Peptides against a protein of PDB entry 3OGK. Designs and how they scored, part 21

Target 1, 307 residues: chain A of PDB entry 3OGK
Amino acid sequence: ATPDRLSRRFPNLRSLKLKGKPRAAMFNLIPENWGGYVTPWVTEISNNLRQLKSVHFRRMIVSDLDLDRLAKARADDLETLKLDKCSGFTTDGLLSIVTHCRKIKTLLMEESSFSEKDGKWLHELAQHNTSLEVLNFYMTEFAKISPKDLETIARNCRSLVSVKVGDFEILELVGFFKAAANLEEFCGGSLNEDIGMPEKYMNLVFPRKLCRLGLSYMGPNEMPILFPFAAQIRKLDLLYALLETEDHCTLIQKCPNLEVLETRNVIGDRGLEVLAQYCKQLKRLRIERGADEQGMEDEEGLVSQRG

## One batch from the design tools (peptide; made by RFdiffusion4, then SolubleMPNN)

Design b1_p10_1_s1 (from b1_p10_1, 7 letters changed)
Fold by OpenDDE base, seed 4:
Structure b1_p10_1_s1 (fold): chain B 307 residues (1-307), chain A 10 residues (1-10)
Amino acid sequence: as target 1 above (307 residues)
Amino acid sequence: GLSRVELARL
């Protein structure tokens, strides 16, 4: 389908999702005429799709100019922008979005590749937005954004329910968690072991409604911080956790209301047996192969056909 | 009318 055909057929379109080519094609090798660029779609949105409030680009090339045009065209009517595994933009493009779309509710950049110029986009979002419900820059590399701006967002956006971030030190997010009273989902952060201060995370307080969680680099020493609310956990993302098979068994036994689990092969058949025994409400299971686990032939850390 | 469309480009 072409952008012009879409607008003619659906002039009152409210939600648009576009999918580019599978990841196997390095974005730099995509010809300009391939249609992996959002530019022609942004042009059509700007001119003819005046009721569009939700935009989802997946695996597409997005420039700062595209984002600027989209931002100015939709302004406060834009409720959702998802840059899902996209590339080609900088933080200047994000700044334009948050500057012009002050009522945005969902902003996603998960697994997108971009050039980071500064942290102004998050600061601007913190200063002017009160509508945000979902913020997701999981598996991204932001180094210039401030955890204080994230705290400000939590304080100002009372409907904020889901936040996924990159590698913030989790202790820098204490203020954020305190402010995010309605937060139900959190993924990301960074847990860093400190031999000199083994209890550094024991006083970490999570939002009371938190039930979907994925803490990056969580090891067995940090895992006990979940135990006070493990019974209310419905979704766990353990893809980036540093848990062995036995650690999985320990945690799963404490999560009887678990509905979604995402983890690596390290769970093993043993972990799957424990999961089946204790998690009767399980709806979805995702198991990925860890790159590092390919070499450890230890039978216990592999999922067989029995699992 | 249709308010949501998902398009995949190959």
Scores: peptide ipSAE 0.031, ipTM 0.643, DockQ to the pose 0.023
Fold by OpenDDE base, seed 5:
Structure b1_p10_1_s1 (fold): chain B 307 residues (1-307), chain A 10 residues (1-10)
Amino acid sequence: as target 1 above (307 residues)
Amino acid sequence: GLSRVELARL
């Protein structure tokens, strides 16, 4: 497909999703002839897709110039931007987006690779946005953004319902969780076990409406922080948790309303049996095989045909 | 017409 053909056929397009060519190579190694660059599409959006409020780029090459052009062209009409597994931009591009698109509701950079210049983009978002509903930079590497800006966003954006982040120390997000009164979904963070202080996270208070959760590096010592609201959990992401088979069984038994589970092969046949027994509302199950989770069919921590 | 389009290849 070509940008010009799209705009001619659908001049009133409100939502656009573009998928780049799947690759095993680095994101920036996609040749232009694959249609992996968003540049021609951003040009077309600017000129001819003036009703467009939602843009989703998946596995695309996106430059700062592309983001700047998009930001200026759509301005406060842009409600959704998803940079899903994209590459080629820096935080300067993100700064342009949040500077010009002050009514953005969804901003996603999940699994994108970028050069981090500073944390100004999140600060600018915190200073001016009151519309944000979804913020997602899950599985990204930010080192220069401030948890305080995330807290400010939560305070100012009363419709904020879903936040997914990278490896913020979870204790730095206490203020964020307190401010995010309407938050329903949280993924990411970093739980850092302290053998000398096993109760380090026990006093962590989550938003009252939280029902979709994935805490990175959560081990069996941290898992009890979920127990007070485990019955209201509808979605659980355990892909990056540090739970063994029996830990899975313990947690699953406490989540009778679980609808979506994402975990690793460590759940095993044992965990699947427990899941079937206790989680009658389950609608979706994802099991990913970890690198070290290969073995015989009857071994603990392996999902077999039996399970 | 369509208000939402997903394109797999450009």
Scores: peptide ipSAE 0.033, ipTM 0.633, DockQ to the pose 0.022; fails the geometry check
Fold by OpenDDE base, seed 2:
Structure b1_p10_1_s1 (fold): chain B 307 residues (1-307), chain A 10 residues (1-10)
Amino acid sequence: as target 1 above (307 residues)
Amino acid sequence: GLSRVELARL
């Protein structure tokens, strides 16, 4: 489909999702010949799709100029922007979005590749937004953003229910968790083992409504921090956890209300047996091939047809 | 009319 045909056929379009071609490698740019640029679509949105409030670009090339044009064209009418596995922009483009779209409710950059210039975009979002419900830059690397801005967002956005972040040290997010009173979902962060202080995370206080969780680099020593509220956990993302088969079994037994589990092959047939025994409300199971398949001689860490 | 469209580029 062409942009002009879309606007002529659907002039009152509220939600648009564009999918580009698959990338050959993670975080690589889409070749020009693949037609993965959003530019002609942003032009059409600006001119003819004046009711559009939700934009989802998946595996597209998005420039800062594209983001700036989109931001100015839709302004406070833009409620959702998802840059899903996109590339070609910098944090200047993000700054334009949050500067002009002050009522944005969903902002996603999950698995996008970008050039980070500064942390101003998150600061601007923190200073002016009170509408945010979903913030997702999961599986990204921002080194120049401040956890204090994330805390400010939580304080100001009372409808904030889902936050997925990159590798923030989890202890830097204590203020964020305290402020995020309505948070239901959290993914990301970074748990860092300290042999000299094995209980450094035991005093973490999570939001009371938290029920969907995926802490990156969570090992067996950190896992007990979940036990006080494990019965209310509905979704676990263990793709980036550092749990072995038996650790999975231990955690799963504590989560009888689990509905969604995402994990790696390390769960093994043993973990799947425990899952079937204890998690009677399970609706979705995702098992991804992890690097662990190649290294561990232990047959228990593999999912077979038995599981 | 349709309020939501998902387009996959071929």
Scores: peptide ipSAE 0.030, ipTM 0.647, DockQ to the pose 0.022
Fold by OpenDDE base, seed 3:
Structure b1_p10_1_s1 (fold): chain B 307 residues (1-307), chain A 10 residues (1-10)
Amino acid sequence: as target 1 above (307 residues)
Amino acid sequence: GLSRVELARL
């Protein structure tokens, strides 16, 4: 599809999703710029798609100029922007989006690569937005943003239901969790084991409605913090957890209402048996092979064709 | 290579 053909066919388009590079593309046969630049689409949006409120770019090249043009063209009409596995922009582009699109409800940049200039974009979002429902910069590297801005967002955005972040120390998010009274989903953060303080995270209070969770670097020592509300959990992201097969079994047994599980092959056939036994509401299971698991000798941590 | 197995219960 071309931008001009799209606008002619659908002049009243409200939602646009563009996909760039396919997953299965052998990297060697596809130019680095394959998937294309969003520039022609942003031009078309600006000129001819005046009802567009949701934009999802996946695996595309996005420049700061593209973001600035999009921001100014759609302004407060833009409700959703998803930069899913995109590249080519800096935090200046994000700043333009949050400055001009003050009623944005969903902002996603999950797995995007960018140049970080400063943390102003998150600060600006915190200072001016009250509409945010979904914020997702999962699997990104922001070093210059403040967890205090995230707390401010939670306080000001009463409809905030899903937040996915990078490697914030989880204790720095205590204020955020207290403010985010309607939060249902949280992914990311960083749990850091402290041998000298084993109870470091035991007093962590999660939002009461939390039911979709993925804590990065959660090990067996931290896992008990979930037990008080494990029966409420409907989705677990364990891709970045530091759990062994037995730990998976322990946690799964405590989550009888689990609907979605994302984990690594370390769950093993045993973990899958436990999952089948205890999680009768399970709808989706995603198992990834971790690059690091080729070295772990534990034979139990392999999902066979039997499981 | 990242092999993804997605099982959906129908």
Scores: peptide ipSAE 0.026, ipTM 0.636, DockQ to the pose 0.043; fails the geometry check

Design b1_p10_1_s2 (from b1_p10_1, 8 letters changed)
Fold by OpenDDE base, seed 5:
Structure b1_p10_1_s2 (fold): chain B 307 residues (1-307), chain A 10 residues (1-10)
Amino acid sequence: as target 1 above (307 residues)
Amino acid sequence: GPSRVELRRA
C-alpha cells in the first residue's frame, strides 16, 4: 500500500503500524524506493491523517527530520510512538518528540539503533510529561541519560506501569523504583556481580505491583532478590540472564503463577519438566538459541523433543 | 553461560 492510498481509504485512522525490511537486511542496503523510509508516511500523516494518535514503525529508517515533522504535526494528539528496531535518527529526533508531544503515553525505541548526542530528550520528558504509561528503550545503548530523570518521570507519571531500559546500574534505579509505585513491568538494567560485595543488591526494594520482569545479567547470586515476590511474577524475561539450567529450575519452582517465560535453550529438558510441573498457568513459552548453545556439550542445556 | 558481551551481540 502507498501512503496516499491509505489516507484516501482511511482518513480517520487512529493507529498505524508500518513494517519495514527484515532485520537481516542492512539498513544501508535498502533501496531508496523500497519503502523502508518513513518519510513519505510522515508526510501523509502530517497532511491527511489528522486523527492519528498511535504510530508504530517496525524496522524502518527514521530520520530526525521525520521525527520533527511527526512531532509538530501531531503534537499533544500523539499518544503512542513506537520506534521498534528502527534506525537513522539521533537523540535530537527524540527530543523533538518529547518537546512537542507532551501528552505522550507510550514511547518505545526498543532495539533501535541511533546516534546519541545527549540526554536532553529524557530530561525534557521528565520535566514536562505527566501522562506516560509505557517507556521502553530496552536493548538500546544510551550512555548520556540520567537515572534521576527516570526517577522524576516515575514521580510525575502516576500511570506509569511499564518501563524497559538499557544498561542502567540497578543500584542507580533505587530512587526510580521507590517513586514508581504503580509499576507492573520492568526490564533491563544491569546487575554487576561483585565477589567482594555479594549482598549489594539484596536490599533492593521493587515496586509492590511488579509482576513482569527481566533483569539483564542476573546471575544465580542476584536471583534471590526475586524470591520475596516470585509468587506474584507472571512474566519472566530470562533472555539476558546469566542463569544455568539448575538456576532456571530453582527460579521456576518459585514462580507458580508464571504465565509467560522467555529464555534460551539453556533451560534444557530438565527446566521444561520443572516448568510443566510447577507453572500450570503458563500461556506462552519462548526459547531462543543462545550463543551458549555452541559451547554446551551438556545434554541438560539443550531442549530436545522430549522436553 | 554466555558472557555479557555475548548476550548483547545475540
Scores: peptide ipSAE 0.041, ipTM 0.781, DockQ to the pose 0.252
Fold by OpenDDE base, seed 4:
Structure b1_p10_1_s2 (fold): chain B 307 residues (1-307), chain A 10 residues (1-10)
Amino acid sequence: as target 1 above (307 residues)
Amino acid sequence: GPSRVELRRA
């Protein structure tokens, strides 16, 4: 479909999802002549889609100018913006979004590639937003944003239920977790081993409602921090955990209410057997090939048709 | 186990 055809047919459209070029395929929803750029769509949104409150761009090229135009056109009517695996923008574009869309509820940049100029966008969001429910910049590289701003967001946004972040040191998020009283989902962070202080994470206090979790770089030494609330865990993202097969078995046994598991093939057939035995409510299972596979000839670390 | 670098490259 073309932007103009969409607006003519659906002038009262509230939600729009656009998919650009897949990694190995032709453009999906957008004609090739538009090159996967959001520009023509943003123009159409600005002019003709005045009831649009939710925008999802997937695998598209997004410029700062596009974001600025979108922000100004929709302003406080924009509730959801998802830049899913997008590229072409900088943090200036994000700043424009949070400056003009002060009632945004969902902001996602997961797996997007961008140029980071500063941390002002997160600071602005912290200073002016009280509506945020979902914040997701998982698998991104922000180095100039402040954990303190994330804490401020948690304190001010009482409906905040899902937060996914990059490589924040998890101890810098203690204040955030304390403030995020209604948080149900957290992914990301960074757990860093310290030989001189092996128990540095043992006193971490997580939000009481936390039930969907994915801690990056969590190893077997850090895994026990989950045990006090493992029974309430409904979703685990272990893709970036540093757990071996036996560690998976240990954790899975403690999560009888697990509904969604995402992990690598290191879980093995043994881990899948344990999963079947202890997790009777499991609804979804995602197993990816890990880079660790290239060296492991051990059958226990591989998933076969038997598992 | 896998290194952090290996997990990020995957």
Scores: peptide ipSAE 0.030, ipTM 0.733, DockQ to the pose 0.207
Fold by OpenDDE base, seed 2:
Structure b1_p10_1_s2 (fold): chain B 307 residues (1-307), chain A 10 residues (1-10)
Amino acid sequence: as target 1 above (307 residues)
Amino acid sequence: GPSRVELRRA
């Protein structure tokens, strides 16, 4: 399909999703010779798709100029922007989006590869947005953004229900969790083991409505922080948890209302048996091949056709 | 278990 054909056929289009070509490796830039530039589509959006409020680019090449044009063309009419596994932009492009699209409800850049210049985009978002419902920069590496801006967003955006972040130290997010009273989903952060202070995370207070969770680098020592509300957990993302088979069994037994589980093959056949026994409401199970496949001598850490 | 770096590359 061409952009011009789309606008002629669907001049009142409200939602657009474009998929580019697969990337060769995770977090790598898409080579220019692969194509998949959003530029002609952004031009068409600007000129002819005046009702468009939701844009989803997946595995596309997106420049700062593209983002700037999109931002200015749609302004406060843009409710959703998803840069899903995209590349080619910098934080200047993000700054343009949040500066001009002050009523954006969903902002996603999950697994996108970008050049980070500064943290101004998140600060601008924090200073001016009150509409945000979903913020997702999961599996990204922002080093220049402030957890204080995330807290400000939580305080100002009362409809904020889902936040997925990169490697913020979880203790830096205490203020965020306190402010995010309606938060239902949280993924990311960073749990860092401290041998000298095993209770480091025991006093973490999560939002009362939290039911979809994926804490990065959560090990068995940190896992007990979930136990007080494990019965209300409906989705677990354990892809980046540091849990062994037995740890999975322990946690799963405490989550009788679990509907979605995403984990690695470390769960093993034993973990799947426990899952079947205790999680009768399970709707979706995703098991990925983790790096742990190559090194675990423990037969329990493998999923076979038996499980 | 896998290292943090290994988990992110997978």
Scores: peptide ipSAE 0.036, ipTM 0.762, DockQ to the pose 0.242; fails the geometry check
Fold by OpenDDE base, seed 3:
Order: structure tokens, then sequence, then C-alpha cells
Structure b1_p10_1_s2 (fold): chain B 307 residues (1-307), chain A 10 residues (1-10)
């Protein structure tokens, strides 16, 4: 589909999702006018798609100029922006979005690659937005943003239900969790084991409604922090957890209402058996092959065709 | 390459 054809057929379009590069074509040899650039779509949005509230770019090339044009064209009418596995922009583009789109409800940059200039975009979002429901920069690296701004967002955005972040120290998010009273989903953070303080995270208090969770680098020593509310967990992201097969079995047994599990093949056939036994409400199972799993001596850490 | 197995129950 071309932008002009879309606008002619659907002038009242409210939601647009574009998919760029196929998984196999992650090559930077894209011609300037390739359908992987959002520029022609942003132009069309600005001119002809005046009712558009939701934009989802997946695997697209997005420049700061594209983001600035989109931001100014849609302003407070833009409710959703998802830059899903996109590239080509900097935090200046993000700043433009949050500056001009003050009523944005969903902002996603999951797995996007960008140049970080500063943390102003998150600060601006914290200072002026009260509408945010979903914030997702999972699997990104921001070194210049403040967890305090995330706390401010939680305090000001009462409809905030899903937050996915990069490698914030989880203890720096205590204020965020306290403020995020309606939060149902959290992914990311960083659990850092301290041999000298084994109970470092035991007093961590999660939002009461939390039921979708993925804590990065969670090991067996930290896993018990989930046990008090494990029965209400519906989704677990264990892709970046540091759990072995037996740890998976232990946790799964505590989550009888689990509907979605995302993990690595370390779960093994044993973990899958336990999952089938204890998680009768399971709807979706995602198993990824870990990069380093070839070196794990745990013979049970392989999912066979039997499991 | 990364092998992904996704099971979806109807």
Amino acid sequence: as target 1 above (307 residues)
Amino acid sequence: GPSRVELRRA
C-alpha cells in the first residue's frame, strides 16, 4: 500500500500500523525512497489523515524530523505512538513528541535503536502529561533518564497500567511502585545480587494490581519476592531472568492463574510438565533459545519435541 | 538463529 492510496480509501483512519523491514532484511542498504522510511507516511498523515490517533511503526526508519513533523501535525490528537524496533532518531525526536503531544496515552520505543542526547524527553513527559496509560522502552538503553521522572509520571498519570523499562536498579523504582497504584504490568529493571545483603529486595513492595511481570536478572534468591502475589500473576516474562530449570518449576507451581509465559529453553521438558500440571489457564507459551545456553551443563534445560 | 516456539491455546 502507498500513503496516497490509503488516505483516499480511508480518509477517516484512526489507527495506522506499518511494518517495514522483514526479519531477514536487517541490512542497512535501504534506498532513500524505500518503504522502510516513515517520511512519506508522515507527510500523508499531516496532509490527509487528520483523524489519526494511533501510529505504530514496526521496523521502520524514523528521523527526528519525521517525529517533529508528526508531533506538530497531530499534537494533542495523537494518543498512541509506537516505535517498535525502529531506528534513525535521537532523544530530540522523542522530546518533540512529548512536548507537542501532551495527551499521549501510549508511548512505545521497545527494542528501538536511537542516539541518546539527554534525558529531557522523560522529564518533559513527567512535567506535563497526565494521560499516560502505557509507557514502554523495554530492551533499550537510556543512561541519562531519571527514575525520579518515572515516579512523577506514576503520580500524575492515574490511568497508568503498563510500564516497561530498561535497566533501572529496582530499588530506585520503589517510589515509582508506590505511586503507580493502578499498575498491572511491569517489565524490566535490574536486580543486582549482593552477597553481603541477601535480603536486599525482600522488602520491595509492588503495586496491588500487578499481574503481568518481567523482572530482568531475577535469580532464585530474588524470586521469593513474587510469592506473596504469585497467585494473581497472569503473565510472566522470564526471558532475562536468571532461573534454572528447577527454579522455573518452583515459580510455576506458585502461579496457578498464569495465562502467558515467555521464557528460554532452560525451562526444559520438566518445566513444561510442571507448567501443564499447575497452570490450567495457560493461553500462550513463548520459548526462546538463549544465546549462552550452549554452555549450560543442565541437561534438563532443553525443550525437546516431547515437551 | 534464535528458535522461537510459540504455542497458543484457542
Scores: peptide ipSAE 0.030, ipTM 0.672, DockQ to the pose 0.041

Design b1_p10_1_s3 (from b1_p10_1, 6 letters changed)
Fold by OpenDDE base, seed 4:
Structure b1_p10_1_s3 (fold): chain B 307 residues (1-307), chain A 10 residues (1-10)
Amino acid sequence: as target 1 above (307 residues)
Amino acid sequence: PLSRVQIRRL
């Protein structure tokens, strides 16, 4: 499809999802210059798609100029922007989006590659947005953003229900969790094991409605922090957890209302048996092959055809 | 123990 054909056929389009480079590009099977630039689409959006509220770019090349043009063209009418596995922009582009689109409800940049200049985009979002429902920069590398701005967002955005972040130390998010009273989903953060302080996370208070969770680097020592509310957990992302097979069994047994599990092969056939026994509401199971598992000779950490 | 760096590349 071409941008011009889209606007002619659907002048009242409210939601647009574009997919650029195929998954094969992740394996260097497609040249980097294979196109997938959003520029012609942003031009078309700016000129002809005046009712567009939701934009999802997946594996696209997005420049700061593209983001600036989109931001100015849609302004407060833009409710959703998803930069899903995109590249080519900097935090200046994000700053333009949050500066001009002050009523944005969903901002996603999950697995996007960008140049980080500063944390101003998150600060601007914190200062002016009260509409945010979903913030997702999961699997990104931000080093210059402030947990305090995230807390401010939680305080000001009463409809904030889903937040996925990079490697914030989880203790720096205490203020955020306290402010995010309606938060249902949290992914990311960083749990850092401290042999000298094994209980440093035990006093961590999660939002009361939290039911979708993925804590990065959660090991068996940190896992007990979930036990008080494990029965309300509906989705677990354990892809980046440091749990062995037995740890999976322990946690799964405590989550009888689990609907979605994402984990690695380390769950093993044993973990799958426990999952089948205790999680009768399970709707989706995603098991990824860990790169680390290629070196683990432990037969127990493999999912066979029996699982 | 899985290194944090190894898990992110998955």
Scores: peptide ipSAE 0.027, ipTM 0.694, DockQ to the pose 0.282; fails the geometry check
Fold by OpenDDE base, seed 5:
Structure b1_p10_1_s3 (fold): chain B 307 residues (1-307), chain A 10 residues (1-10)
Amino acid sequence: as target 1 above (307 residues)
Amino acid sequence: PLSRVQIRRL
């Protein structure tokens, strides 16, 4: 479809999802210059899609100019922006979005690649937004943003229910978790093993409604921090956890209300058996091949045709 | 054990 055809056919469009480069581009099967630029779509949105409140770009090239144009065109009418696996922008583009779209409810840049200039975009969001429900920069690399701004967002945005972040040290998020009273979902952070201080994370207090969780780099020593509320957990993202088969079995046994599990092949057939035994409400299981498979002589860490 | 960097590149 072309942008002009879309606006003519659906002038009152409220939600738009565009997909750029197919997954095959990740394998260098598609030239980088294949296109997938949002520019013509942003132009069309600005001129002809005046009721658009939700924009989702997936695997597209997005410039700061595109974001600035979109921000100014939609302003406080923009409720959702998802830059899903996009590239080509900097934090200046994000700053424009949060500056002009002060009532944004969902801001996602999960797995996007960008140039980080500063942390001003998150600061601006913290200073002026009270509407945010979903913030997701999972699997991104922000080094210049402040955990204090995230805490401020949690304090000011009473409807904040889902937050996914990059590699914040989890202890820097203590204030955030305390402020985020309605948070149901958290993914990301960074758990750093300290052999000299095994109890480093044991005093972490999570939001009372937290039921969807994915802590990055969680090992077996940190896993017990989940046990007090494991029965409340409905979704686990263990893709980036440092758990072995036995650790999976231990955790799964404590999560009888688990509905969604995402993990690696390290769960093994044994972990799948335990999952079937204890998690009777399971609706979705995602198992990815981990890089850990390349060296595993142990069959227990592999999902076979038996599972 | 997989390094933190290896897990993210999957």
Scores: peptide ipSAE 0.027, ipTM 0.691, DockQ to the pose 0.286
Fold by OpenDDE base, seed 2:
Structure b1_p10_1_s3 (fold): chain B 307 residues (1-307), chain A 10 residues (1-10)
Amino acid sequence: as target 1 above (307 residues)
Amino acid sequence: PLSRVQIRRL
């Protein structure tokens, strides 16, 4: 479809999702310069889609100019922006979005590749937004943003229910978790094992409504921090956990209300048996082949056709 | 256990 045809057919469009490069780009099979620019769509949005409140770009090339144009065109009418696996922008583009779209409810840049100039975009969001419900920069590399701004967002945005972040040290997020009273979903962070301080995370207080969780780099020593609320966990993302098969079994047994599990092949047939035994509410199971397949000789860490 | 770097590259 062309942008002009879309606006002519659907002048009152409220939600737009565009998918650019196919998955084959993940395998370097598609040149980086193979189309997928949002520019013509942003032009059309600016001119003709005046009721558009939700924009989702997936695998698109997005420039700072595109983001600036979108921000100014939609302003406080923009409720959702998802830059899903996008590239071509910097944090200046994000700054423009949060500066002009002060009532944004969902901001996502999960798995996007960008140039980080500064942390001003998150600071601006923290200073002015009170509407945010979903913030997601999972699988991104922000080094210049402050966990204090995240805490401020949690304090100011009472409807904040889902936050996914990059590699923040979890202990730096203590203030965030205390402020995020309505948080239901958290993914990301960084759990850093310290042999000299094995219990450094045991005093973490999670939001009371937390039921969808994915802590990055969680090992067996950190896993017990989940046990007090494991019965309320409905979604668990273990893709980036450092759990072995037996650790999976231990955790799964404590999550009888689990509805969604995402993990790696390390769960093994044994973990799947335990899952079937204890998780009767399971609706979705995602098992990714980890890089582990090449190094772990132990058959126990593999999901067979029997599992 | 997989190194943190190995898990990110997945």
Scores: peptide ipSAE 0.028, ipTM 0.697, DockQ to the pose 0.242; fails the geometry check
Fold by OpenDDE base, seed 3:
Structure b1_p10_1_s3 (fold): chain B 307 residues (1-307), chain A 10 residues (1-10)
Amino acid sequence: as target 1 above (307 residues)
Amino acid sequence: PLSRVQIRRL
C-alpha cells in the first residue's frame, strides 16, 4: 500500500503498523530500498491522518527528522510509538518525541539500533510524563541513561505496568521497583554474579503484582530470588538466562500458573516433560535456537520431535 | 555454560 492510498481509504485511522524488510530480506531476496523508509508515511500522517494515536514501525529506517515531524504533528494525541527493530535515528529523535508527545502511554524501541548522544530523552520523559503505561527499550544499548530517571518515571506514572530495559545492574533498579507499585511486567537488567557475595541479590524486592518476568543473565545462584513469588508468575522470558536443563526443571516446577514461556533449546525434552507436568495453564511456548548448539555435548539440551 | 555475550547474539 502507498501512504496516499491509505489516507484516502482510511482518513480516520487511529492505529498504523508498518513492516519494513521481512525476515526473508536476510537472504538478499529483497532490494535494500524496498519500503524501508518511514519518511513518506510520516509526511502522510502529518498531513492527512489527524486521528492517528498509535504508530508501530517494524524493521523500518527512521531518521531524527522523521521523529521530529511525527512528534510535532501528533503532539499529545500520540499515545503509542513503537520503533520495533528500527534504525537510522539518534537519541535526539527520541528527545523530540518525549518533548512534544507528553501524554504518550507506550514508548517502545526494542531491538532498535541508534546513535546514542546523551540520556536527555529519558530525563525529559521522567520530568514531564505522567501517562506512561509501557516503556520498552529491551535489547538496546543505552549507556548514558540514568536508573534514577526510570525511578522518577515509576513514581510519576501510576499506570506503569510494563517496563523492559537494557543492561542496568539490577541493584541500581531497587528504587525503581519500590516506586513501580503497579508493575506487572519487567524484562532486562543485568545480574552479575559475585563469587564473593553469593547473597548479593537475595534482598531484592520486586513489585507485588509482578507476574511477567525476564531477568537477563540470571543463573542458578540468582534464580532463588524468584521462588517467593514463583506461583504468581504467568510469563517467563528465559532467553537470556544462564540456566541449564536442570535449572529450567527446578524453576518450572515452582511456576504452576505459567502461561507463556520463552526459552532456548537448553530446556531439552526433559524440561518440556516437566513443563507439561507442572504448567497446566501453558498457552504459549517459544523455543529459540541457541548459538551454543555448536558446542554443547549434552544431548539433553536439545528439543527433539518428541517434545 | 553460555557466555553472556553469546546469549546476546542470539
Scores: peptide ipSAE 0.027, ipTM 0.698, DockQ to the pose 0.256; fails the geometry check

